# Designs tried in a protein design run: peptides against a protein of PDB entry 4U39. Part 69

Target 1, 302 residues: chain A of PDB entry 4U39
Amino acid sequence: SIKVIGVGGGGNNAVNRMIENEVQGVEYIAVNTDAQALNLSKAEVKMQIGAKLTRGLGAGANPEVGKKAAEESKEQIEEALKGADMVFVTAGMGGGTGTGAAPVIAQIAKDLGALTVGVVTRPFTFEGRKRQLQAAGGISAMKEAVDTLIVIPNDRILEIVDKNTPMLEAFREADNVLRQGVQGISDLIATPGLINLDFADVKTIMSNKGSALMGIGIATGENRAAEAAKKAISSPLLEAAIDGAQGVLMNITGGTNLSLYEVQEAADIVASASDQDVNMIFGSVINENLKDEIVVTVIATG

## One batch from the design tools (peptide; made by RFdiffusion4, then SolubleMPNN)

Design b2_p14_8_s3 (from b2_p14_8, 5 letters changed)
Fold by OpenDDE base, seed 4:
Structure b2_p14_8_s3 (fold): chain B 302 residues (1-302), chain A 14 residues (1-14)
Amino acid sequence: as target 1 above (302 residues)
Amino acid sequence: MKLLYFHVGKKPLS
């Protein structure tokens, strides 16, 4: 089974976005120290952590409170994650709950023997230096606690959106990028396509790889596969080129009209931009909601 | 030698 655990406000918003986009084949868990915020989750499983410590009033933007809240609730987290083959831990770094609790939750998942993937955001620069410093500490702790950590730099989302984009919409786009990171991997396992991967293939690419980068490309029209692949490998979300990555996981998602030729064309482009000795695994997914769009997701590991 | 692993046809894990 695949479990997606959203931790704190940003993680819970990402989980809500996943549910709203009908991401299939995953169980959703929402975790928070704020009971009122947790009630707004669409997840089937809602877990309040640190009830004794926080009384449901949240972590006060303090990562140490988030950490202690997860430690207090360890047994409940273990029970909720038990029997998962794969666990996605999603959070916005820089806050209290997400920054402090996500590494603890990830370690619990890893100790249970699940393939543990972190999908987290760095805060926007406008959220201030304190959040950036807290995020750096949380990301460091996540790297030790996961098999693979995908870090999304929120400031790079501002390169994709209009400069006049309201702050609330920039956060919604961050939630959408978190969704795309989880879905881009989970669909390779859970959703039928032209080329399915087994969980063992994904496990081989993602186990004990540390930091990963994610690129996304979307295109339509006659050259949509090639354009989507080119956008993915040149994505602003990639802080570095995919050249030099030891592993590449690629998802090619299209509508019912996705051809095997388009899958091959996209895979060849990503492979040409990767090292010759890279371990590249790719899958294709059919998503009827995409109609004429192709979405290419590239995850570079190592 | 780029190892392209094509796994065709395994059913999703229940």
Scores: peptide ipSAE 0.010, ipTM 0.479, DockQ to the pose 0.065
Fold by OpenDDE base, seed 3:
Structure b2_p14_8_s3 (fold): chain B 302 residues (1-302), chain A 14 residues (1-14)
Amino acid sequence: as target 1 above (302 residues)
Amino acid sequence: MKLLYFHVGKKPLS
């Protein structure tokens, strides 16, 4: 089974966005120290952590409270994650609950023998220096606790959106990028497509790889496959080029009109931008909601 | 060696 665990406010918003976009073949778990915020989750499984420590009043933006809350609730987390083959841990770093609890939850998943993938955001620079410093500590702890850690730099989202985009929409786009990171991997396993990957292939690429970078490209029109692939490998979300990566995971998602030629064209572009010795795996997914769009997701590991 | 693994038709993980 595949489980997606959203940790704290940002992680729970991302999980809500996944459910709203009908991401299939995954079980959703929402974790929070704030009982009121947790009640707004759309997840089937809702877990309040640190009930004794916090009394459901949240972590007060303190990562140490988030950490201790997860430690208090360790047995409940173990029970909820038991029997998962793969666990996605998603969180917004820089807060109390997400920053402190996500590494503890990730370690529990890894200790249970699940392939453990972190998909997390760095806070925007405008959230202030304290959030950036807290996020850096949480990201460092996540690296030790996961098989692969995808880090989304929220400031790079500001390069993709219009300058007039309201702050609230910038946070919604961060939640959407977290969704795309999880879905880009989970769909390769859980959703039938033209080319399916098995869990063993994904495990080979993602097991004990440490940090990963994600690029996303979306396009329409006659050259949509090539354009989406070019946008993915040049994505602002990539803090470095995909050259030098030891592994590349590629998802090509399209509507019912996605052709094998388009899949091959996109794969050839990504392969040409990658090292000759890279272990590249790719899958294709059919999403009837995309109509004329192609979405290319590239995850570079190692 | 570009390993293009085409797995046609494996069932989703339960």
Scores: peptide ipSAE 0.007, ipTM 0.468, DockQ to the pose 0.066
Fold by OpenDDE base, seed 1:
Structure b2_p14_8_s3 (fold): chain B 302 residues (1-302), chain A 14 residues (1-14)
Amino acid sequence: as target 1 above (302 residues)
Amino acid sequence: MKLLYFHVGKKPLS
């Protein structure tokens, strides 16, 4: 089974966005120290952590409280994760609960033998230096606790949205990018393809790879596949080029008119931008809600 | 949803 755990406010918002977009083949768990915020989750499984420590009042933006809250609730987390083959841990780094609890939850998943993938955001610069420093510490702890860590730099989202985008919409876009990272991988596993990817192949690319980069490209029109692939490999979300990556996961999502030629063209572009000895897995997804749009997600590991 | 999966790689994945 595939489980997605949203940790703290940002992680829970991302999980809500995944549920709203009907991401299939995954189980959702919402984790928080704030009981009132947790009640707003759309997840089927809602777990309050650190009930004794926090009394449901949240972590007070302190990562050490988030960490201790997850440690207090270790047995509950273990039971919720039991039998998972893969665990996504999603959080907004820089807060109390997400920053402190996400590494603990990730370590529990890894110790249970699940392929453990972190999908986390760095705070926007406008959230202030304190959040940025807390996020750096939490990201460091996540790197040790996961097989693969995708870090989304929220400031790079401002390069792909309108300059007049309200702050609330910028956070919603961060939640959407987190969704795209999880869905881009989960669709490769959970949706039966014409060529079944063995979960073993995903494990080979993602196990013990450390930090990963994610790029997203969206295009329409005659050259939409090539344009989407080029946008993905040059995405502002990429902190570096993918040319040194030992592993690449590629998802190409299109409407019912997505052709095999378009899939091949996009895959060739991504492969040509990668290492010569890259292990690339790619999948194509038909989403009936996409008419003429193609979405390419690239995750580079190693 | 229908998925098509392809492996492109020079190294064995399994």
Scores: peptide ipSAE 0.021, ipTM 0.528, DockQ to the pose 0.366
Fold by OpenDDE base, seed 5:
Structure b2_p14_8_s3 (fold): chain B 302 residues (1-302), chain A 14 residues (1-14)
Amino acid sequence: as target 1 above (302 residues)
Amino acid sequence: MKLLYFHVGKKPLS
């Protein structure tokens, strides 16, 4: 089974966005120290952590409270994650609960023998230096607790949205990018595609790889596959080029008209932008909600 | 460039 665990406010917003977009073949778990915020989750499984420590009032933007809350609730987290082959841990770094609890939850998943993938955001620079420093500590702790950590730099989202985009929409786009990171991987495993991957192949690329970069490209029209692939490898979300990556995971999602030629063309572009000795896996997914659009997601590891 | 075409039948995830 695949489990997605959203941790704290940002992680739970991302999980809600995944449920709203009907990400299939995964079980959703919402975790929070704030009982009121947790009640707004759409997840089937809702877990309040640190009930004794916080009394459901949240972590007060303190990562140490988030950490202790997850430690208090360890047995409940273990039971909720039991039997998972893969666990996604999603959180917004810089807050109390997400920053402190996500590394603890990730370690629990890893200790249970699940392939553990972190998908987390860095706070926007405008959220202030305190959040950036807390996020750096949380990201460092996540790196030690996961097999692969995808870090989304929220400031790069400002490069892909209009300058007049309201702050609330910039946070919604961060939740959407978290969704795309989880869905881009989970669909390759859980959704029947034109090309199905074995979970063993995903495990080979993602096990003990540390930090990963994610790029996304979307295009329409006659050259949509090539354009989407070029946008993915040049995505503002990539903190570096993929040419040095030891492993690449590519998802190509299209409508019912997605051709094998388009899949091959996109794969060749991404492979050509990668290291000559790169271990690349790719999958193709049909999404009937995509009309003429192709979405290419690239995850580079190593 | 090793394009590993894994035509591996999806093992059901437990």
Scores: peptide ipSAE 0.020, ipTM 0.521, DockQ to the pose 0.058; fails the geometry check

## One batch from the design tools (peptide; made by RFdiffusion4, then SolubleMPNN)

Design b2_p15_1_s1 (from b2_p15_1, 4 letters changed)
Fold by OpenDDE base, seed 1:
Formats: C-alpha cells, sequence, structure tokens
Structure b2_p15_1_s1 (fold): chain B 302 residues (1-302), chain A 15 residues (1-15)
C-alpha cells in the first residue's frame, strides 16, 4: 500500500490538493499540532499530535515543538503507517510542525521498512530569513530520515507563474507542485498505462538515493510529447541539470489518445539529456482527465 | 491526551 502523510499546514494543503485532484491508489493521513487547521483537512485519517505540548494551538513556528510533538506520538504514528510499502512525507519546510515533525515521521516510516520519499518545499524568499534557516535545518534532518528527498524551491515557482500572480496563488501553486511530485510517482505504481512499472522498479531508483530534483513539462499539439519532455528537463524547478544524476524516474502521462510512439519520443529526449551511465526507468500513465495534454514528470536522484 | 486520531471526521482514538 501507498500512504501519503501531510505534515503541518503546507503538507496538509498539499494533501488537500491531491484529494481534490482525485489522486488514486493512496491512503491520506493529515498530521498537525494545530487542531483548527487539522479540521480543514480532507484526509480520511487525521492525527492531532502534541496536544499537551501545544494545547492544539500549533507549534508557534518552532521546529523543536514540532519535533517533540512527533516524538511523543511515535507509537500512534507507527500504527498509522504500519503495513505501508511506500510512504510519502510531504511538508512545507520553514514552519514549526512541518519542519520539526516531518523528519521524525519519515524516520518512523523508514524504520518500518517502507520506501520513504520526502516531497517538501523550501519557503519563498519573501517568507523571511528565519523561515529559510529553519527550512535548511529541516531539510538536513529529512535527508537522513528518507530514501529520497525531493526538494521544491518555491522561488522557482515564481518563474512558471504570471508576474501578477497574488501571493495566495503562489502558495496554491506550491501545493500543486507537491501534488505533482507525489502523483508523478504514485501513478507509476497505482495507475495503469502503456508502460507499467512495478514497486520494485521504483524502489531500485529511489532507495537510499538522498536528494532529488523534479522537473515538470506540459504540452499540447502534434509535438506534445517532445515539447513536454523538453520542458521537463529544462524546468525551473530543476536547480541543476539532470546530467550527472545517478538515477532518473520518468512519468509520461496522457489521455486515452497517448501513443507508444509519443512515450518513446519523450523517453528518448530525457535519456539524451541524461548521463550515459544513468539508471533510468520510465512509465506511462493514462489519465482520462487529460484530453490533449501530455504531462512529463522527471525525478533526478543522486 | 497526546494524540487524537480522527477517521471520517469522527474521533476514533485518544491517546
Amino acid sequence: as target 1 above (302 residues)
Amino acid sequence: SFVRVYRNGKLVAEY
């Protein structure tokens, strides 16, 4: 089974976005120290942690409070994660609960033997230096606790949205990018396509790989596969070129009209941009909600 | 309690 655990405000917003987009084949868990924020979660399972420590008022932007809240809740988190083959831990780094609790939860998942993937954001520069410093500490702790950590630099989201985009919409886009990161992997396992991957394939690419980068490309038209692949490998979300990655996981998602030729064309473009010795796997997914669009997601590990 | 678990909006466990 695949479980997605959203931790703190940003993680829970991402989980809500996943549920709203009907990401299939996953169980959703929301974790927070803020009881009011947790009530807004759409997840089937909701866990309030640190109830005595925080009185349900949240971690006060203190990562140590988030950490302690998860540590005191270890047994219950273990029970909620038990039996998962794969666990996604999603959080917005820089806050109290997400930054402190996400590494603890990730370690619990890993200790249970699940393939543990972190999908987290760095805060926007406008959130201030304190948030950035807290996020750096949380990301460092996440790297030790996961098999793979996908880090999304929120400032790069500003390069893919309109310049007049309101701040609230920039956060919504961050939630959407977190959704795309989780869905880009989970669909390869849970959703049939033209080329199916199994869990063992994904585990080979993602097990004990450390940091990862994600690129996304979307296109329509006659050359949509090639355009989507080119956009993915040149994505602003990639802080570095995919050249030099030890592993590449690629998802080619299209509608019912997705062809094997388009899948192969997209895969060849990504392979040509990657190191010759890279361990690359790719899968295709059919999403009936995609009419004429192809979505290419690339995850570069190592 | 340290932990409250809700399922489908209902409290199912309190630790």
Scores: peptide ipSAE 0.406, ipTM 0.924, DockQ to the pose 0.014
Fold by OpenDDE base, seed 2:
Formats: C-alpha cells, structure tokens, sequence
Structure b2_p15_1_s1 (fold): chain B 302 residues (1-302), chain A 15 residues (1-15)
C-alpha cells in the first residue's frame, strides 16, 4: 500500500490538493497539531498530534514543538503507517509542525521498512529569514530520515507563474507542485499506462538516494511530448542540471490519445540530457482529464 | 492524551 502523510498546514494543503485532483491508489493521512486546521483536511484519516502539549492550538511556528508532538505520538503514527510499502511525507518546511514533525514521521516510516519519500517545500524568500533557517534545519533532518527527499524551492515557482500572480496563488501553486511530485511517482505504481512500472523499479531508483530534484513540463500540440520533456529537464524547479544525477525517474502522463511514440520521444530527450551511466527508469500514465496535454515529471536522484 | 485519531470526521481513537 501507498500512504501519503500531509504534515502541518502546508502538507495538509497539498494532501487536500491531491484529493481534489483525484490522485488514486493512495491512502491519505493528515497530521497536525492544530485541531481547527486538521478539521479542514479532506483526508480520511486525521491525526491530531501533541494534543496535550499544544491543546490543539498548533506549534506556534516552533519546530521543537512539532518534533516533540510527533515523538510523543510515535506509537500511534506507527499504527497508522503499519503495512505501508511506500510512504510519502509531504510538508511545507519553515513552519512549526511540518518542520518538526515531518522528520520524525519519516523516520517512523523508514523504521517500519517502507520506502520513505519526502516531498517538501522551502519557503519563499518573502516569508522571511526565520522560516528559511527553520526550513534548512528541517530539510537536514528529513534527509537523514528518508530514502529520497524531493525539495521544491518555492522561489523557483515564481519563475513559472505570471509576475502578477497573487501571493495566495503562489502558495496554491506550491501545493500543486507538491501534488505533482507525489502523483508523478504514485501514478507510476498505482495507475495503468502504456509503460507500467512496479514498486520494485521505483524502490531501486529511490532507496537511500538522499536529496532529489524535480522538473515538470507540460505541453500540447504535435510536438507536445518533446516540448514537455524539454520543459521538464529545463524546469526552474531543478536547482541543478540532471546530468549530474545518479538516478532518474520519469513519468510521461497523457490523455487517451498518448502514443508509445510520444512516450519514447520524451524518454529519449531526458536520457540524452542525463549522464550516460545514469540509472533511468520511466513509466507512462493515462489520465483522461489531460485531454491533449502531456505532463512530463522528472525526479533526479543522487 | 497526546493523540486524537479521526476517521471520516469521527473520533476513533484517543491516546
């Protein structure tokens, strides 16, 4: 089974976005120290942690409170994660609950033997230096606790959105990028496509790889596969070029008109941009909602 | 209690 755990406000917003986009084949768990925020989660399973410590009022932007809340809740988190083959831990780094609790939850998942993937955001620079410093500490702790940590630099989202995009929409886009990171991997396992991957394939690429980067490309038209692939490998979300990666996981998602030729064309472009010795795997997914769009998601590990 | 678990909006466990 695949479980997605949203931790804190940002993680729970991402989980809500996943549910709203009908991401299939995963169980959703919402974790928070804020009971009111947790009540707004669309997840089937909701876990309020640190109820005694916080009285449900949240972590007060203190990562140590988030950490303690998860540590005190270890047994219940273990119970909620038991039997998962794969666990996604999603959070916005820089806050209290997400920054503190996500590494603890990730470690619990890893200790249970699940393939543990972190999908987290760095805060926008405009959120201030304190959040950035807290995020750096949380990311460091996540890196030790996961098999793979996908870090989304929120400032790079500003390069892919219109300059006039309201701040609230930039946060929604961050939630959407978190969704894309989880879905881009989970769909390869859970959703049939033209080229299917199994869990063992994904595990080979993602086990004990440390930090990862994600690129996304979307295109339409006759050259949509090539364009989407080129956009993915040149994505502003990639803080480094893919040519230094030890492993590449690629998802080519299209509508019912997606061809094997388009899948191969996209794969060849990503392979050509990667190191010759890279361990690359790719899968395709059919999403009827994409109509004429192709979405290429690239996860570069190592 | 340190944890409250809800399923489908109902409290199912409290620890």
Amino acid sequence: as target 1 above (302 residues)
Amino acid sequence: SFVRVYRNGKLVAEY
Scores: peptide ipSAE 0.375, ipTM 0.901, DockQ to the pose 0.014
Fold by OpenDDE base, seed 5:
Structure b2_p15_1_s1 (fold): chain B 302 residues (1-302), chain A 15 residues (1-15)
Amino acid sequence: as target 1 above (302 residues)
Amino acid sequence: SFVRVYRNGKLVAEY
């Protein structure tokens, strides 16, 4: 089974976005120290941690409170994660609960033998230096606790949205990018396509790989596959080029009109931009909601 | 308790 755990406010917003976009084949768990925020989660399973420590009032933007809340709740987190083959831990880094609890939850998942993937955001620069510093500490702790950590630099989202985008919409886009990171991987396992991967294939490319970067490209029209692939490998979300990556996981998602030729064309473009010795694995997914769009997601590891 | 677990909006466990 695949479990997605949203941790703290940002992680739970991302989980809500995943549920709203009907990401299939996964179990959703919302974790928070704030009981009121947790009540707003759409997840079937909701877990309030640190009830004695916080009285359900949240972590007060203190990562140490988030950490302690998860540590005190270890046995219950283990029970909630039991039987998972894969665990996604999603959080907005820089806050209290997400920053502190996400690494603890990730370690619990890894210790249970699940393939553990972190999908987290760095805060926007406008959120202030304190959040950036807290995020850096949380990301460092996540790296030690996961098999692969996808880090989304929120400031790069500002390069892909309109300059007049309101702050609340920028956060919504960050939630959407977190959704894309989880869905881009989970769909390869859970959703049939033209080229299916098994869990073992994904495990080979993601086990003990450390930091990863994500690129995304979306296109329509006659050259949509090539255009989407080119956009993915040049995505602003990639803080480094994919040349030099030791591993590449690629998802080519399209509507019911997605052709095998388009899948191969996209894969060839990504392969040509990668090192000759790269371990590249690609799958395709059919999503009837995309109609004429192709979405290419690239996860670069190592 | 350190943990409250809810399923489908109902409290199902308290630890």
Scores: peptide ipSAE 0.256, ipTM 0.859, DockQ to the pose 0.014
Fold by OpenDDE base, seed 4:
Structure b2_p15_1_s1 (fold): chain B 302 residues (1-302), chain A 15 residues (1-15)
Amino acid sequence: as target 1 above (302 residues)
Amino acid sequence: SFVRVYRNGKLVAEY
């Protein structure tokens, strides 16, 4: 089974976005120290941690409170994660609960023997230096606790949206990018396509790989596959070129009109941009909610 | 209580 655990405000918003986009084949868990925020979660399983410590009022932007709340809740987190083959831990780094609790939760998942993937955001620069420093500490702790850590630099989201985008919309886009990161992997396992991957394939690419970069490309029209692939490999979310990656996981998602030719075309573009010795695995996914769109997700590891 | 677990909006566990 695949479990997605959203930790804190940003993680829970991402989980809500996943549910709203009908991401299939995953169980959703929302974890928070803020009881009011947790009530707004659409997740089937909701876990309030640190209830005594925080009185349900949240971690006060203190990562140590988030950490302690998760540590004191270890047994219950273990129970919630039990039987998962794969666990996604999603959080917005820089806050209290997400920054502190996500590494603890990730370690619990890893200790249970699940393939543990972190999908987290760095705060926007405008959130201030304190949040950036807290995020850096949380990301460091996440790297030790996961098999693969995808870090989304929120400032790079500003390159893919209008610069005049309201702050609330920028956060919504961050939630969407977190969704895309989780879905881009989970769909390879859970959702049939033209080229299916199994969990073992994904595990081979993602097990004990440390940090990963994600690129996303979306396109429509006659050259949509090639355009989507080119956008993915040149994505602002890729803080480095994919040519240095030791492993590449590629998802090619389209509607019911996705052709094998389009899949091959997209895969060839990504392969050509990668090292010759790269361990590249690609899958295709059919998403009926996509009309004429192709979405290419590239995860570069190593 | 350290933890409250809800499933489908119902409290299912409290620790």
Scores: peptide ipSAE 0.478, ipTM 0.942, DockQ to the pose 0.014

Design b2_p15_1_s2 (from b2_p15_1, 7 letters changed)
Fold by OpenDDE base, seed 4:
Structure b2_p15_1_s2 (fold): chain B 302 residues (1-302), chain A 15 residues (1-15)
Amino acid sequence: as target 1 above (302 residues)
Amino acid sequence: SFVVVYRDGKEVARY
């Protein structure tokens, strides 16, 4: 089974976005120290952690409180994650609960033998230096606790959205990018396509790889496959070019009109931009919610 | 949808 665990406010917002977008084949778990915020989760499983420590009032933006809250609830987290083959841990880094609890939860998942993938955001620069420093500590702890850590730099989202985008919409886009990172991987396993991957394929690319970068490209029209692939490899979310990656996981998602030719065209573009010795795997996904759109997701590891 | 509250490794509430 695949489990997605959203940790803290940002992680829970991302999980809500996943549920709203009908991401299939995954179990959703919402974790928070704030009981009121947790009640707003759409996840089937909602878990309040650190009830004694926080009294359900949240972590007060303190990562040490988030860490201790997850430690207090370790046995329950183990129970909630038991039997998962793969666990996505999603969080916004820089806060209290997400920053502190996500590494603990990730380690629990990894210790249970699940392929553990972190999908986390760096805070926007406008959230201030304190959040950036807290996020750096949380990301470092996540890197040790996961098989693969996808780090989304929120400041790069501002390159994808209009510069006049309200702060609230920028956070919604961060939630959407977290959704895309999880879905881009989970769909390769859970959702049929023209070229299917199994869990073993994904595990080979993602097991013990450390940090990863994600690129996303979306396009429509006659050259949509090529355009989506080009956008993915040149994505602002890629802090480095993919030509240095040792592994590439590619998802080509389209509607029911996705052709094998389009899949091959997109894969060839990404392969041509990658190192010749790269271990590249690609899958295709049919998403009935996509009309004429193709979405290419690239995960570069190593 | 349910919320489970844990304290000291034990479920203390479910709602």
Scores: peptide ipSAE 0.053, ipTM 0.707, DockQ to the pose 0.015
Fold by OpenDDE base, seed 3:
Structure b2_p15_1_s2 (fold): chain B 302 residues (1-302), chain A 15 residues (1-15)
Amino acid sequence: as target 1 above (302 residues)
Amino acid sequence: SFVVVYRDGKEVARY
């Protein structure tokens, strides 16, 4: 089974966005120290952590409170994650609960023997230096606790949105990018396409790989496959070129009109931009909601 | 700490 655990405010917003986009074949868990915020989650499983420590009033933007809250609730977290083959831990880094609790939850998942993937954001520069410093500490702790850590630099999202985009919409886009990172991997296992992968294929690419980068490309029209692939490998979310990666996981998602030719064309473009000795796996997914769109997601590891 | 399970918008279990 695949479990997605959203940790703190940003992680829970991302989980809500996944549920709203009908991401299939996963169990959703919402974790928070704030009981009022937790009640707004759409997840089937809701877990309040650190009830004795915080009394449900949240972590006060303190990562040490988030950490201690997860430690207090360790046995309940273990029970909620039990029997998962794969666990996604999603959070916005820089806050109290997400930054402090996500590494503890990730370690619990890994100790249970699940393939543990972190999908997290760095805060925007406008959130201030304190949040950036807290996020750096949380990301460092996540790297030690996961098999693969996908880090999304929120400031790079500002390069793909209009300059007049309101601050609230920039946060919604960050939640959407977290959704795309989880869905881009989970769909390869859970959702049939033209080329299916199994859990063992994904585990081979993602086990004990450390940090990863994600690129996304979306296109429509006659050359949509080639355009989406080119956008993915040149994505602003890629802080480095994919030609240095040791492993590449690629998802080609389209509507019911997705052709095998389009899948091969997109895969050939990403392969040509990668190192010749790269371990590359790719799958295709059919999503009826995309109609004429193709979405290419690339995860670069190593 | 507690875990609550919801199905069809209703609480079905609490741990």
Scores: peptide ipSAE 0.051, ipTM 0.704, DockQ to the pose 0.016
Fold by OpenDDE base, seed 2:
Structure b2_p15_1_s2 (fold): chain B 302 residues (1-302), chain A 15 residues (1-15)
Amino acid sequence: as target 1 above (302 residues)
Amino acid sequence: SFVVVYRDGKEVARY
């Protein structure tokens, strides 16, 4: 089974976005120290952590409170994660609960033998230096606790959205990028396509790889596959080129009109931009909600 | 600490 755990406010917003976008084949778990915020989750499983420590009032933007809250609730987290083959831990780093609890939850998942993937955001620079410093500490702790850690630099989202995009929409886009990171992997396992991957394929690329980068490309029209692939490998979300990655996981998602030729064309572009010795795997997904669009997601590991 | 399971917006279990 695949489980997605949203940790804290940002993680729970991302999980809500996944549910709203009908991401299939995964179990959703919402984790928070704030009981009121947790009640707003759309997840089937909701877990309040640190009830004794916080009394449901949240972590007060303190990562140490988030950490202790997860430690207090370790047994309940273990029970909620039991039997998962894969666990996604999603969080907005820089806050209290997400920053502190996500590494603890990730370690619990890993200790249970699940392939543990972190999908986290760095805060926007405008959220202030304190959040950036807290996020850096949380990311470091996540890196030790996961098999693969996808880090989304929120500042790079500002390069892919309109300059006039309201701040609230920039946060929604961050939630959407978190969604895309989870869905781009989970769909390869859970959703049929033209080229299917199994869990073992994904595990080979993602096990004990440490930090990963994600690129996304979307295009329409006759050259949509090539354009989407080119956008993915040149994505502002990639803090570095995919050249030099030890592993590449690629998802080519399209509508019912997605052709095998388009899948191959996109894969060839990504392969050509990758190291010759890279372990590359790619899958395709059919999403009926994609009309004429192709979405290429690239995850570079190692 | 508790886990609550919801179905169709209703609590169905608490652990």
Scores: peptide ipSAE 0.053, ipTM 0.719, DockQ to the pose 0.016
Fold by OpenDDE base, seed 1:
Structure b2_p15_1_s2 (fold): chain B 302 residues (1-302), chain A 15 residues (1-15)
Amino acid sequence: as target 1 above (302 residues)
Amino acid sequence: SFVVVYRDGKEVARY
C-alpha cells in the first residue's frame, strides 16, 4: 500500500489538494499538533500528535516542539504506517510541526521497511529568515530519515505564476506542486498507462538516493509531448540541470489519446538531457481528466 | 495522541 502523510499546516493543505484532485491508489493521513487545524483536514485518518506536550494548541512555530510531539506519539504513528510499502511524507518546512515532526515520522516509516519519500517545500523568502533557517535544519534532518527527499523551492514557484499572483494563491500553488510531486510518483505505481512501472522499479531509483529535484512540464498541441518534456527539464523548480543526476524517474501523463510515439518522444528528450550513465526509468499514465494536455514530471535523484 | 477515522464525513473510530 501507498500512504501519504501530511505533517503540519503546509503538509495538510497539500493532502487536502491531493484529495480534491482525486489522487488514486493512496491512503491519506493528516498529522498535526493543532487540533483545530487538524479538523479542517479532508483525510480519512487524522492524527493529533503531542497531545500531552501541546494540549492541542500547536507547536508555536518551534521545530523542537514538533519533534517531541512526534516522539510522544511514536507508537500511534507506527500503527498508522504498518503494512505500507511506500510512504510519502509531505510538509512545508520552516514551521513548528512540519519541520520537527516530519523527520521523526519519516524515520518511523523507514524503520518499518517502507520506501520513504519526503516531498517538502522551502519557505518563500518573504516568510522571513527565521523560517528559512528552521527549514534548513528540517531538510537536513529529513535527508537522514528518508530514501529520497524532493525539495521544492517555493521562490521558484513565483517564476511559474503571474507576477500579480496574490500571496494566498502562491501558497495554493505550493500545495499544488506538492500534489504534483506525490501524484507524479504514486500514479506510476497505482494508475495504469501505456508503459507501467512496478513498485520494484520505483524502489530501485528512489531507495537511499538522498536529495532530489522535480521538474514539471505541461503542453498541448501537435508537439505537446516534446514541449512538455522540454518544459520539465528546464523547469524553474529544478535548481540544477538534470545532467548531474544519478537517477531519473519520469512520468508521462496524458488523456486517452496519448500515443506510444508521444511517450517515446518525451522519454528520448529527457534521456538526451541526462547523463549517459544515468539510471533512468519512465512510465506513462492515462488520466481521463486530461483532454489534450500532456504532463511530464521528472524527478532527478543523486 | 489519538487517531480518528472518518467515513462519509462521520467519525467511525478513534484510537
Scores: peptide ipSAE 0.054, ipTM 0.732, DockQ to the pose 0.015

